# Peptides against a protein of PDB entry 2AUS, part 255

Target 1, 323 residues: chain A of PDB entry 2AUS
Amino acid sequence: ADIKREVIVKDDKAETNPKWGFPPDKRPIELHIQYGVINLDKPPGPTSHEVVAWIKRILNLEKAGHGGTLDPKVSGVLPVALERATRVVQALLPAGKEYVALMHLHGDVPEDKIRAVMKEFEGEIIQRPPLRSAVKRRLRTRKVYYIEILEIDGRDVLFRVGVEAGTYIRSLIHHIGLALGVGAHMAELRRTRSGPFKEDETLVTLHDLVDYYHFWKEDGIEEYIRKAIQPMEKAVEHLPKIWIKDSAVAAVAHGANLTVPGIVKLNAGIKKGDLVAIMTLKDELVALGKAMMSTQEMIERSKGIAVDVEKVFMPRDWYPKLW

## One batch from the design tools (peptide; made by RFdiffusion4, then SolubleMPNN)

Design b2_p29_2_s1 (from b2_p29_2, 13 letters changed)
Fold by OpenDDE base, seed 3:
Structure b2_p29_2_s1 (fold): chain B 323 residues (1-323), chain A 29 residues (1-29)
Amino acid sequence: as target 1 above (323 residues)
Amino acid sequence: SKSEEILEKIRKELKEDPSAFGESYAPEY
C-alpha cells in the first residue's frame, strides 16, 4: 500500500468541471455512507459475517461486505464496505496484510536462534491451505514481506509480520516451530493492516458505531459518523490508478470500456491483466477493471481498449454524457 | 542456502501443516 507510484501525465491541459461529481470529501452524509468503508476493529469471538450483519443492523443498511474474512478468534482491522461501495472489497482481497502474532514454542530455544530462524522465513514460504478453505488444498507458495520480532519472553514470541494475501499465519508459526526443532503454535493473532487500512485514527469499534449513529439520528450530529466512515476511494489507494477526462466518465459509469483517448494521467508499472482503479480528476472512483494494455502501451497508443471495465461504482448521472 | 535447507525440511514435514487462521478470498455480503 505504501509504494508511491509514479504518475505519468498524458494531457497536462485537462481540466475538470467543479459542478460535476461528488469528491470524496464533499459528499452529503447519506451519500458518504452509501459510498463508505468502515475501518472496523473486529473483536475476537464473532465471525466476520456476524460482524457485518451487526453493522448492517446498527447503520440500517441493506448490504455490506468485508475486505477479507478474519477467523472468529482473530481481532483487528476488518474493512467493511457499505451499500453501493460493497463490491470495492474486491480491491482489498489481493492486498497485502500485516498481523501481530503470539507464537508459543513447545520447548526452550535460545533467543539468538529464534531471531536467526525467523529471519529466514522472510521471502517465499510454502503452505497448505486448511480444510475449511474454498481454495483447493494443495501446496502453494506465499510471500512473507517482513518479520519483526517485538518481544521474546521465554517460549512466547510476539512478532509483526507483513504477508501476501491468503498467507496463513498459523501455518507460518507451525513451520517456524518445525525449523526451531521444538514445535510451535499460534496463541493469538491480530490483523493490524489490510492494504490501505491500518490501526490509525480511522479505526472504530462496533460500540463507536452505535454511539456515532445515535448522535446522528437522535442529536443531529453528523461529525462522528462522518469520521467513522471512510470514502470508498480509500479502499483503492493501493491499486494502480488511471485518471480520465470528464468526457469519458459518463461512458465508463454506463459500463463502457475505457479507451486510450479518455486517459489524462496514469500510474507507471501497470501490466496487462492488472486490477486498476479508474478515477476522475477529482479522485472519485468510477470503476474497477482489468488493464488490457501496459502503462507504456497506454502512453504510446492513440486508440484501443485500455481497461476492460468489470465493476462500476459511480452513478450514471454524476457526470453528463458528452457523446 | 540456509533458507533453502529450511524450506526443504518444511516441504518434507508439510503433512502436519495445521488449519490456519487468516483470510478468505470470498467477501461476505
Scores: peptide ipSAE 0.005, ipTM 0.350, DockQ to the pose 0.059; fails the geometry check
Fold by OpenDDE base, seed 4:
Structure b2_p29_2_s1 (fold): chain B 323 residues (1-323), chain A 29 residues (1-29)
Amino acid sequence: as target 1 above (323 residues)
Amino acid sequence: SKSEEILEKIRKELKEDPSAFGESYAPEY
């Protein structure tokens, strides 16, 4: 998520009409909720699906979805996309994740050996999905981006770990325990990051959501519920972006593929096949799609399909049809 | 290192018999 992508400007004269659309910072509260994502602090105990059902009940919503399951016993960052934003979770499923884990060793191991062996698990690891995973149980490679040991107290090892999406921390701990020769298990796990969502001022509890919804509905105070819900655009911050002309927005909002003439600016390093976010010049999410060209091809070419539009988020009426 | 030999053995055993390392109760992802 923290990769600052260079922005390449293709059309420096492109202007946007301030009367069109609803920028993320200027949505009425009801519309903000309809296009919202909660950075939820999931409590230990409930399933991620139960927590989503509770949020729907608390906020009186028809639809919601989470940005990647957490086990019942696992706490921390669970992005919950609301109503019309529900399908933005597809951008979060492939996102990198961070955890703080407590590993309990089944025997005594010198601290220097613990540190040395855990460092060997940085990089590519082979994992098998658990039985309960909706993912077919096939061996797969995953990346461990970093392991940071926070504390070692005898047989208890507290560590931070950054991982590729779908890296199983319990499986990692099991393999570390085998490599140490004593065995190990996961005692505790907290997710501290899911793509652009982290432990920060945007992290809210289920209790906060109850209180903030009551303050809005009973007292007319929208400030708290507005701050508790992030715009759906937050959920795509980690994706490469393509910004389009006002004249292209309504076509893409109707499900038309993005053509090269519609591009105003774009991130560097887009490859063919990448998931990309199509944005307005006001940083509104229009759609997600598959890049059909590289960044370089989108710059050099005058025509052709740049993005195959897979999922539209923007309503068809926010921008006028200019064709 | 003895850890490297164990890691290579684990990688080999995981390729040959993915069931040998038990149900890693991984977090539901």
Scores: peptide ipSAE 0.013, ipTM 0.384, DockQ to the pose 0.016; fails the geometry check
Fold by OpenDDE base, seed 2:
Structure b2_p29_2_s1 (fold): chain B 323 residues (1-323), chain A 29 residues (1-29)
Amino acid sequence: as target 1 above (323 residues)
Amino acid sequence: SKSEEILEKIRKELKEDPSAFGESYAPEY
């Protein structure tokens, strides 16, 4: 999520009509909820699905989905996409994750050896999915982006770890224990980050949501519930973006593929096959799609399909049909 | 390398006891 992508401008004269669409900061509260994502602090105990069901009950919603399963015993950052935003979770599933983990060693190991061995697990590691996983139990490579040891107290090692999506921290700890020669297990785990969602002022509890919904419905105070729900555009901050002309928005919102003439600006480093977010000039999410061209091809070409549109989020009526 | 020895040990243990990777997290797919 921390990759700052350069923005390349293709059409510096492109303007946007302020009367069209609903920018993330200008949505009425009901519409903000319909296109919202909660940065939930999941408590330990319930499943991620139970928590989503509770949010639906609390906020009187028909649909919601989470941006990556936390096990019942695991707490922390669980993005929950609401209503019309529910499908944005697909952008979060492949996103990097950060955890704070407590590893318990099954024997005494010198601190210098712990530090040296854990540093060797930065980079590419081999993991095997658990038996109960719906995933074929094949050896797979995963990236460990970083390991930061926070504290070592005898046999207890507290550490922060940044990982590729679907990295099993329990398996990582098991492998570290094997490498240390004494064995280890995961005592505690908290997720501190899921892509663009982290432990910050946007993190809210289930209790906060109950209270904030009550303040809105009973007292007419929308400020708290508005703050507790992020715009769906937050869930795509980590994706490469393509910004399109107002004249292209309604076509894409109807499921048309994005063609090169519709592009105003785009991020550098887009490759063919990348998941990209198609944005308005007001930073509204129109759709997710697959890049059919590189950034360079989208700059150099005058025509062709730039993005194969896979999922539309924007309503068809927010922008006029200009075709 | 020490990393290669660790990986080979892990591969060996995974072959001998596939259950040693307990109830790990459901894959976020």
Scores: peptide ipSAE 0.011, ipTM 0.409, DockQ to the pose 0.038; fails the geometry check
Fold by OpenDDE base, seed 1:
Structure b2_p29_2_s1 (fold): chain B 323 residues (1-323), chain A 29 residues (1-29)
Amino acid sequence: as target 1 above (323 residues)
Amino acid sequence: SKSEEILEKIRKELKEDPSAFGESYAPEY
């Protein structure tokens, strides 16, 4: 479920000039691609890096990056950020994931016991990173948000699982198999969600991208390629947001930290140290940064640095300098 | 449902490659 964050208005009289910026829905196709994210259905076989290289080739791009590695054999939701949007993937790395997995049991277990034991794996679990991980091989906790058993056919258990970023489904299945007393392995895995990206009408294949790019370049039909690419703002939907005055946009676009007087509205529940999206009043992504104050401090204080700006996305010329 | 169609596609792909897949946690820099 998308956590609906409350919006607190600090300045109810703040207006925005409709002539400034480029709202996500009003970008020309070339600009839409420059600030785009593809919800790719990664095929089994290629690495996530190979797939990104293919997208760059298909769409004639200089730069792209993905929102979290899928193993070669794993299919499903791979967000691929394009060109100027490439750095938005940092917002997707810490995002929750969902998978559909097939677990094969190495012995016969009553269905009631399978259901009971799998339910015990909802919540905090202890995992050891695999040898191939760049992460130090220390024991760590991860959250399993939910396990939904879809089908049980003898020794085959099909289930949906929602997990914290960097939870290893192979390790989860191994531990479930140990708890069942028979052992188990992961037969199948597909990623069905990566933060705001899911299996919906925006999910596209590499073949779709080839065809849609051809329709645009050869036939002049942009509708398909426009639909296949999401605005970069979709990649930050799960983050807490701060909306700023038009007069503050150019300063932040030049890399200045956001100060409290620049805030028009903000989400509830921001904590110091949280990754936040700085937005215009037209829902354009200006920058990502680290909150230096809580939501409450940003409301109560008249002065100070609200956000330490880490990554600017908006060009410097979309809004005028008003200082 | 799109989920059922996707599950059926997964089931087909896996009949072709029954190998156990993992996810690598590689922080992309």
Scores: peptide ipSAE 0.006, ipTM 0.410, DockQ to the pose 0.060; fails the geometry check

Design b2_p29_2_s2 (from b2_p29_2, 15 letters changed)
Fold by OpenDDE base, seed 4:
Structure b2_p29_2_s2 (fold): chain B 323 residues (1-323), chain A 29 residues (1-29)
Amino acid sequence: as target 1 above (323 residues)
Amino acid sequence: SRAEEILEEIRKELKEDPSSFGESYTPVY
């Protein structure tokens, strides 16, 4: 998520009409909720699906979805996309994750050996998805980006770990235990990051949501519920972006593929096949799609399909048809 | 190192018999 992507400008004269669309910071509260994502602190105990059902009940919503399952016993960062934003969770599924884990060793191991062996698990690891996974059970490689040991207390090892999406921390701890020769199990786990969502001032509990919804509906105070819900655009901050002309927005919102002439600016380093976010010049999410060209091809070419549009988020009427 | 040897053995065993690591790990996602 923290990869700063360079922005390449193709059309420095492109302007946007301030009367069109609804920028993320200027949505009326009801519209903000319809296009919102909650950075939920999932409590230990309930399933991620139960928590999503409770949020729908608390906020009186028809639809919601989560940005990646947490086990019942696991707490922490669970992005929950609301109503019209529900499908944005597909951008969060492939995003990197961070956890704080407590590993319990089944024998005594010198701290220097613990530190040395855990450092060897940074990089590519082989994992098998467990039986309860919706993912086909096959061996797969995953990246461990970093392991940071926070504390060692005898047989208890507290550590922070950054991982590729769908890395199983329980399986990692088991393999570390085998490599230490004593065995190990996961005692506790908390997710501290899911792509752009982290432990920060935007993290809210289920109790906070109950109170904030009450303050809005009964007292007319929208400030708390507004702050508790992030715009759906937050859920795509980690993706490469393409910003389009006002004249292209309505076509893309109708499900038309993005063509090269519609591009105003774009991130560097887009490859063919990448998931990209199509944005307005007011940083509104129009759609997600598959890049059909590299950044370089999108700069050099005057025509052609730049993005195969897969998922439209913007309503068809926010921008006028200019074709 | 002995840790590297064990890791390579684990990688080999996982490739040859993925069922040998038979603990039904409840996935923590």
Scores: peptide ipSAE 0.012, ipTM 0.376, DockQ to the pose 0.016
Fold by OpenDDE base, seed 1:
Structure b2_p29_2_s2 (fold): chain B 323 residues (1-323), chain A 29 residues (1-29)
Amino acid sequence: as target 1 above (323 residues)
Amino acid sequence: SRAEEILEEIRKELKEDPSSFGESYTPVY
């Protein structure tokens, strides 16, 4: 998620009308909720689906969805997209994850050997999806980006791990235990990151949400519930972006594909087939789509379909039809 | 760290079978 992408400007004279749209910082509280994502601290015990159902009840919502299932006993970062933003969770599925895990070893191992073996699990690993997974049970590779040992206390190893989406930490710990020759199991697991969502000041509990909703509805204090909900644009921060002309926004909001003439600026390194976020010049999310061109092709070409628009988020009336 | 503090809270709350923890693939609808 921390990949700083270069921004290439195609039209340096493009202006935006300040009266059109609703930038993330200027949304009324009701509209902010309709286009919101909660960085939830999921408690241990409930399923991710139960927690989403509770959020819907607490906030009086019709629709919500989560950015990647945590098991019942697993706590930590669960992004929950609300109402009109619900479909933005698709952007979070391919995003990297970070966990803090406690591994319990089934025998005594010298600390130097623990450190050496765990370092060998950085990089590509082979995993099989668990039986409960809806994913076809085939062997697959997953990337472990880093392993940071935080503490070793006898047979207990506390570590931070950054992984590719859909890496099973339980399976990783099992394989580490086998490589150590003594066996191991996962004693504790917390997710500390899901793409752009991490443990920070935006992390809130279910209890916080109850209190903050009460302060808004009973006391008229919106500041707490406003801070507890992130704009949906937060959920796409890790994606490559394409910023479009005001004249192109309404067409894309109606489900038209983005053509090259509509592009004002874009991130470097877009490849054909990448998931991209289509943004206004006010950093409002218009749509998600599949890149049909590379960044280079989008710069060099004067015409053609740049993005196949898959999911529209922006209402059709925020920008005028200029065709 | 905040992660360590929260893990310590989890340790106090999770008195039950630690082996059951994991991540699942659920289709996002």
Scores: peptide ipSAE 0.006, ipTM 0.364, DockQ to the pose 0.064; fails the geometry check
Fold by OpenDDE base, seed 2:
Structure b2_p29_2_s2 (fold): chain B 323 residues (1-323), chain A 29 residues (1-29)
Amino acid sequence: as target 1 above (323 residues)
Amino acid sequence: SRAEEILEEIRKELKEDPSSFGESYTPVY
């Protein structure tokens, strides 16, 4: 989410019709929910699937999905994509994560040594998935982007850690404990970030959702439930974007691949094979797809398939068919 | 609270829904 991407304008004369589509800020409440993502504060105890089932029950939804499993004991940021947005979670699965962890050491270690050893775990680490993981227990490399020690109280070490998706914090702590020579275990873990979702004013509890849904249904007050649900476009903020002409939107919404003439503007640094978000000029998510060209190729070429469209989100009727 | 009561009822009625999309192939433990 912290990657600032330059926006390159390819067609500076491209305009958008304000009557077409539904910009994220202008969706009726029912439509906002249909294309929503909750930044849920997952409580400790329930599984991520139980919490998703509860949200479906609370909000009377047919489908929902979460942006990456939290262990039952782990609390904090769980993005839950709703209804038509459910499949946007695929953009969040590979996204970086941040945690606050409490590590308990099994022996006394000088603070200077704790700090020195923990700093050595920044960068690439080798992990094996835990036994309880459905993932094959193959050794894999993961990136630890940063470790920030927040507090050291004797044998208790509170730290913030930014990691590549699928880094096991329990395993990290175990390896830190081994490197310290005394052993360690994870006492507590909270996820503080999942890609663009973080601990901020958009973080809501299950209790908040119950109350806000009732305020809407019983009192006619939609403001709270509207604020509690983020537009699905938030779930792709961390992705490179390609903005397309109004004339290209309906084709992409029908599952057609994006061709170079449809591009109005795009982020710098797109590589072939990258997951990209195809956006309207009103910042509506049309689709996710695989870049078939680099940013440079999309600028220089006059024709060709720019994006292989993998998942359409936008309804086919939001923009007129112009082909 | 009413919210707590509703959530407790839901906890009793609902089991893990394996059909829910979004199971992570990249869990953090």
Scores: peptide ipSAE 0.023, ipTM 0.573, DockQ to the pose 0.299
Fold by OpenDDE base, seed 3:
Structure b2_p29_2_s2 (fold): chain B 323 residues (1-323), chain A 29 residues (1-29)
Amino acid sequence: as target 1 above (323 residues)
Amino acid sequence: SRAEEILEEIRKELKEDPSSFGESYTPVY
């Protein structure tokens, strides 16, 4: 999520009509909710599905979905996409995550040895998915981006860990325990980051949502519920982006593939097969799709399919048909 | 590298005792 991607401009003269679309900061409250994502602080106890059901009940929603399951006992950052934004969670599934974990060692180990061994788990690790995983249970490699030891209290090790999507922290802790020669288990786990969503001022509880919804519906105060819901565009901040001409927006919103002439600017480093966000010049999410070209091919070519559009988010009427 | 040696040891242990690597529930997505 924190990788600053270079922006390559193809058309520096491209302008956008301020009357078309609804920029993320200018959506009426009802529209903002329909295209919203909550950065939820999931409590320990309930399943992620139960929490989504509660949000739907609290906010009177037809649809919602979460950006990646947290186990019942795991708390912290659970992005919950609302209504028309529900499918944006697909962008969050491949995103890196961060956790704070409490590891309990089954024996005494010198602190220097703990620190040394845990540092050796930065990089590629081998994991076996749990039996209950929808993922075919086979050995797989996952990347640990970083391990930061926060505190060591005897046999209790508090650490921050950044990992590739689908890394199992319980398995990591088990392997660390084996490498230490004493064994270990995961005592506590909190997710502190899910791609662009982190522990910040946008993190809200279920109680906050109840109160803020009440303030809106009973007192007419929309400010709190507006702040509690992020625009769906937040959920794609970590993806490579392609910004398109106003004249291309309606076609893409109708499910047409993005062609090279529609591109105004794009991020560097797009590869064929990458998930990309198609954006307006007002940073509105039009669609998600699969890159059919690299960034370089999209720059060099005058024509062809740049993105195979998989999921449209933008309504068809926000921009006029100009074809 | 020492990390490769440890990964090779872990691979060996996983091969010898696949049960040693307990169920991890929380996918860090």
Scores: peptide ipSAE 0.000, ipTM 0.337, DockQ to the pose 0.027; fails the geometry check

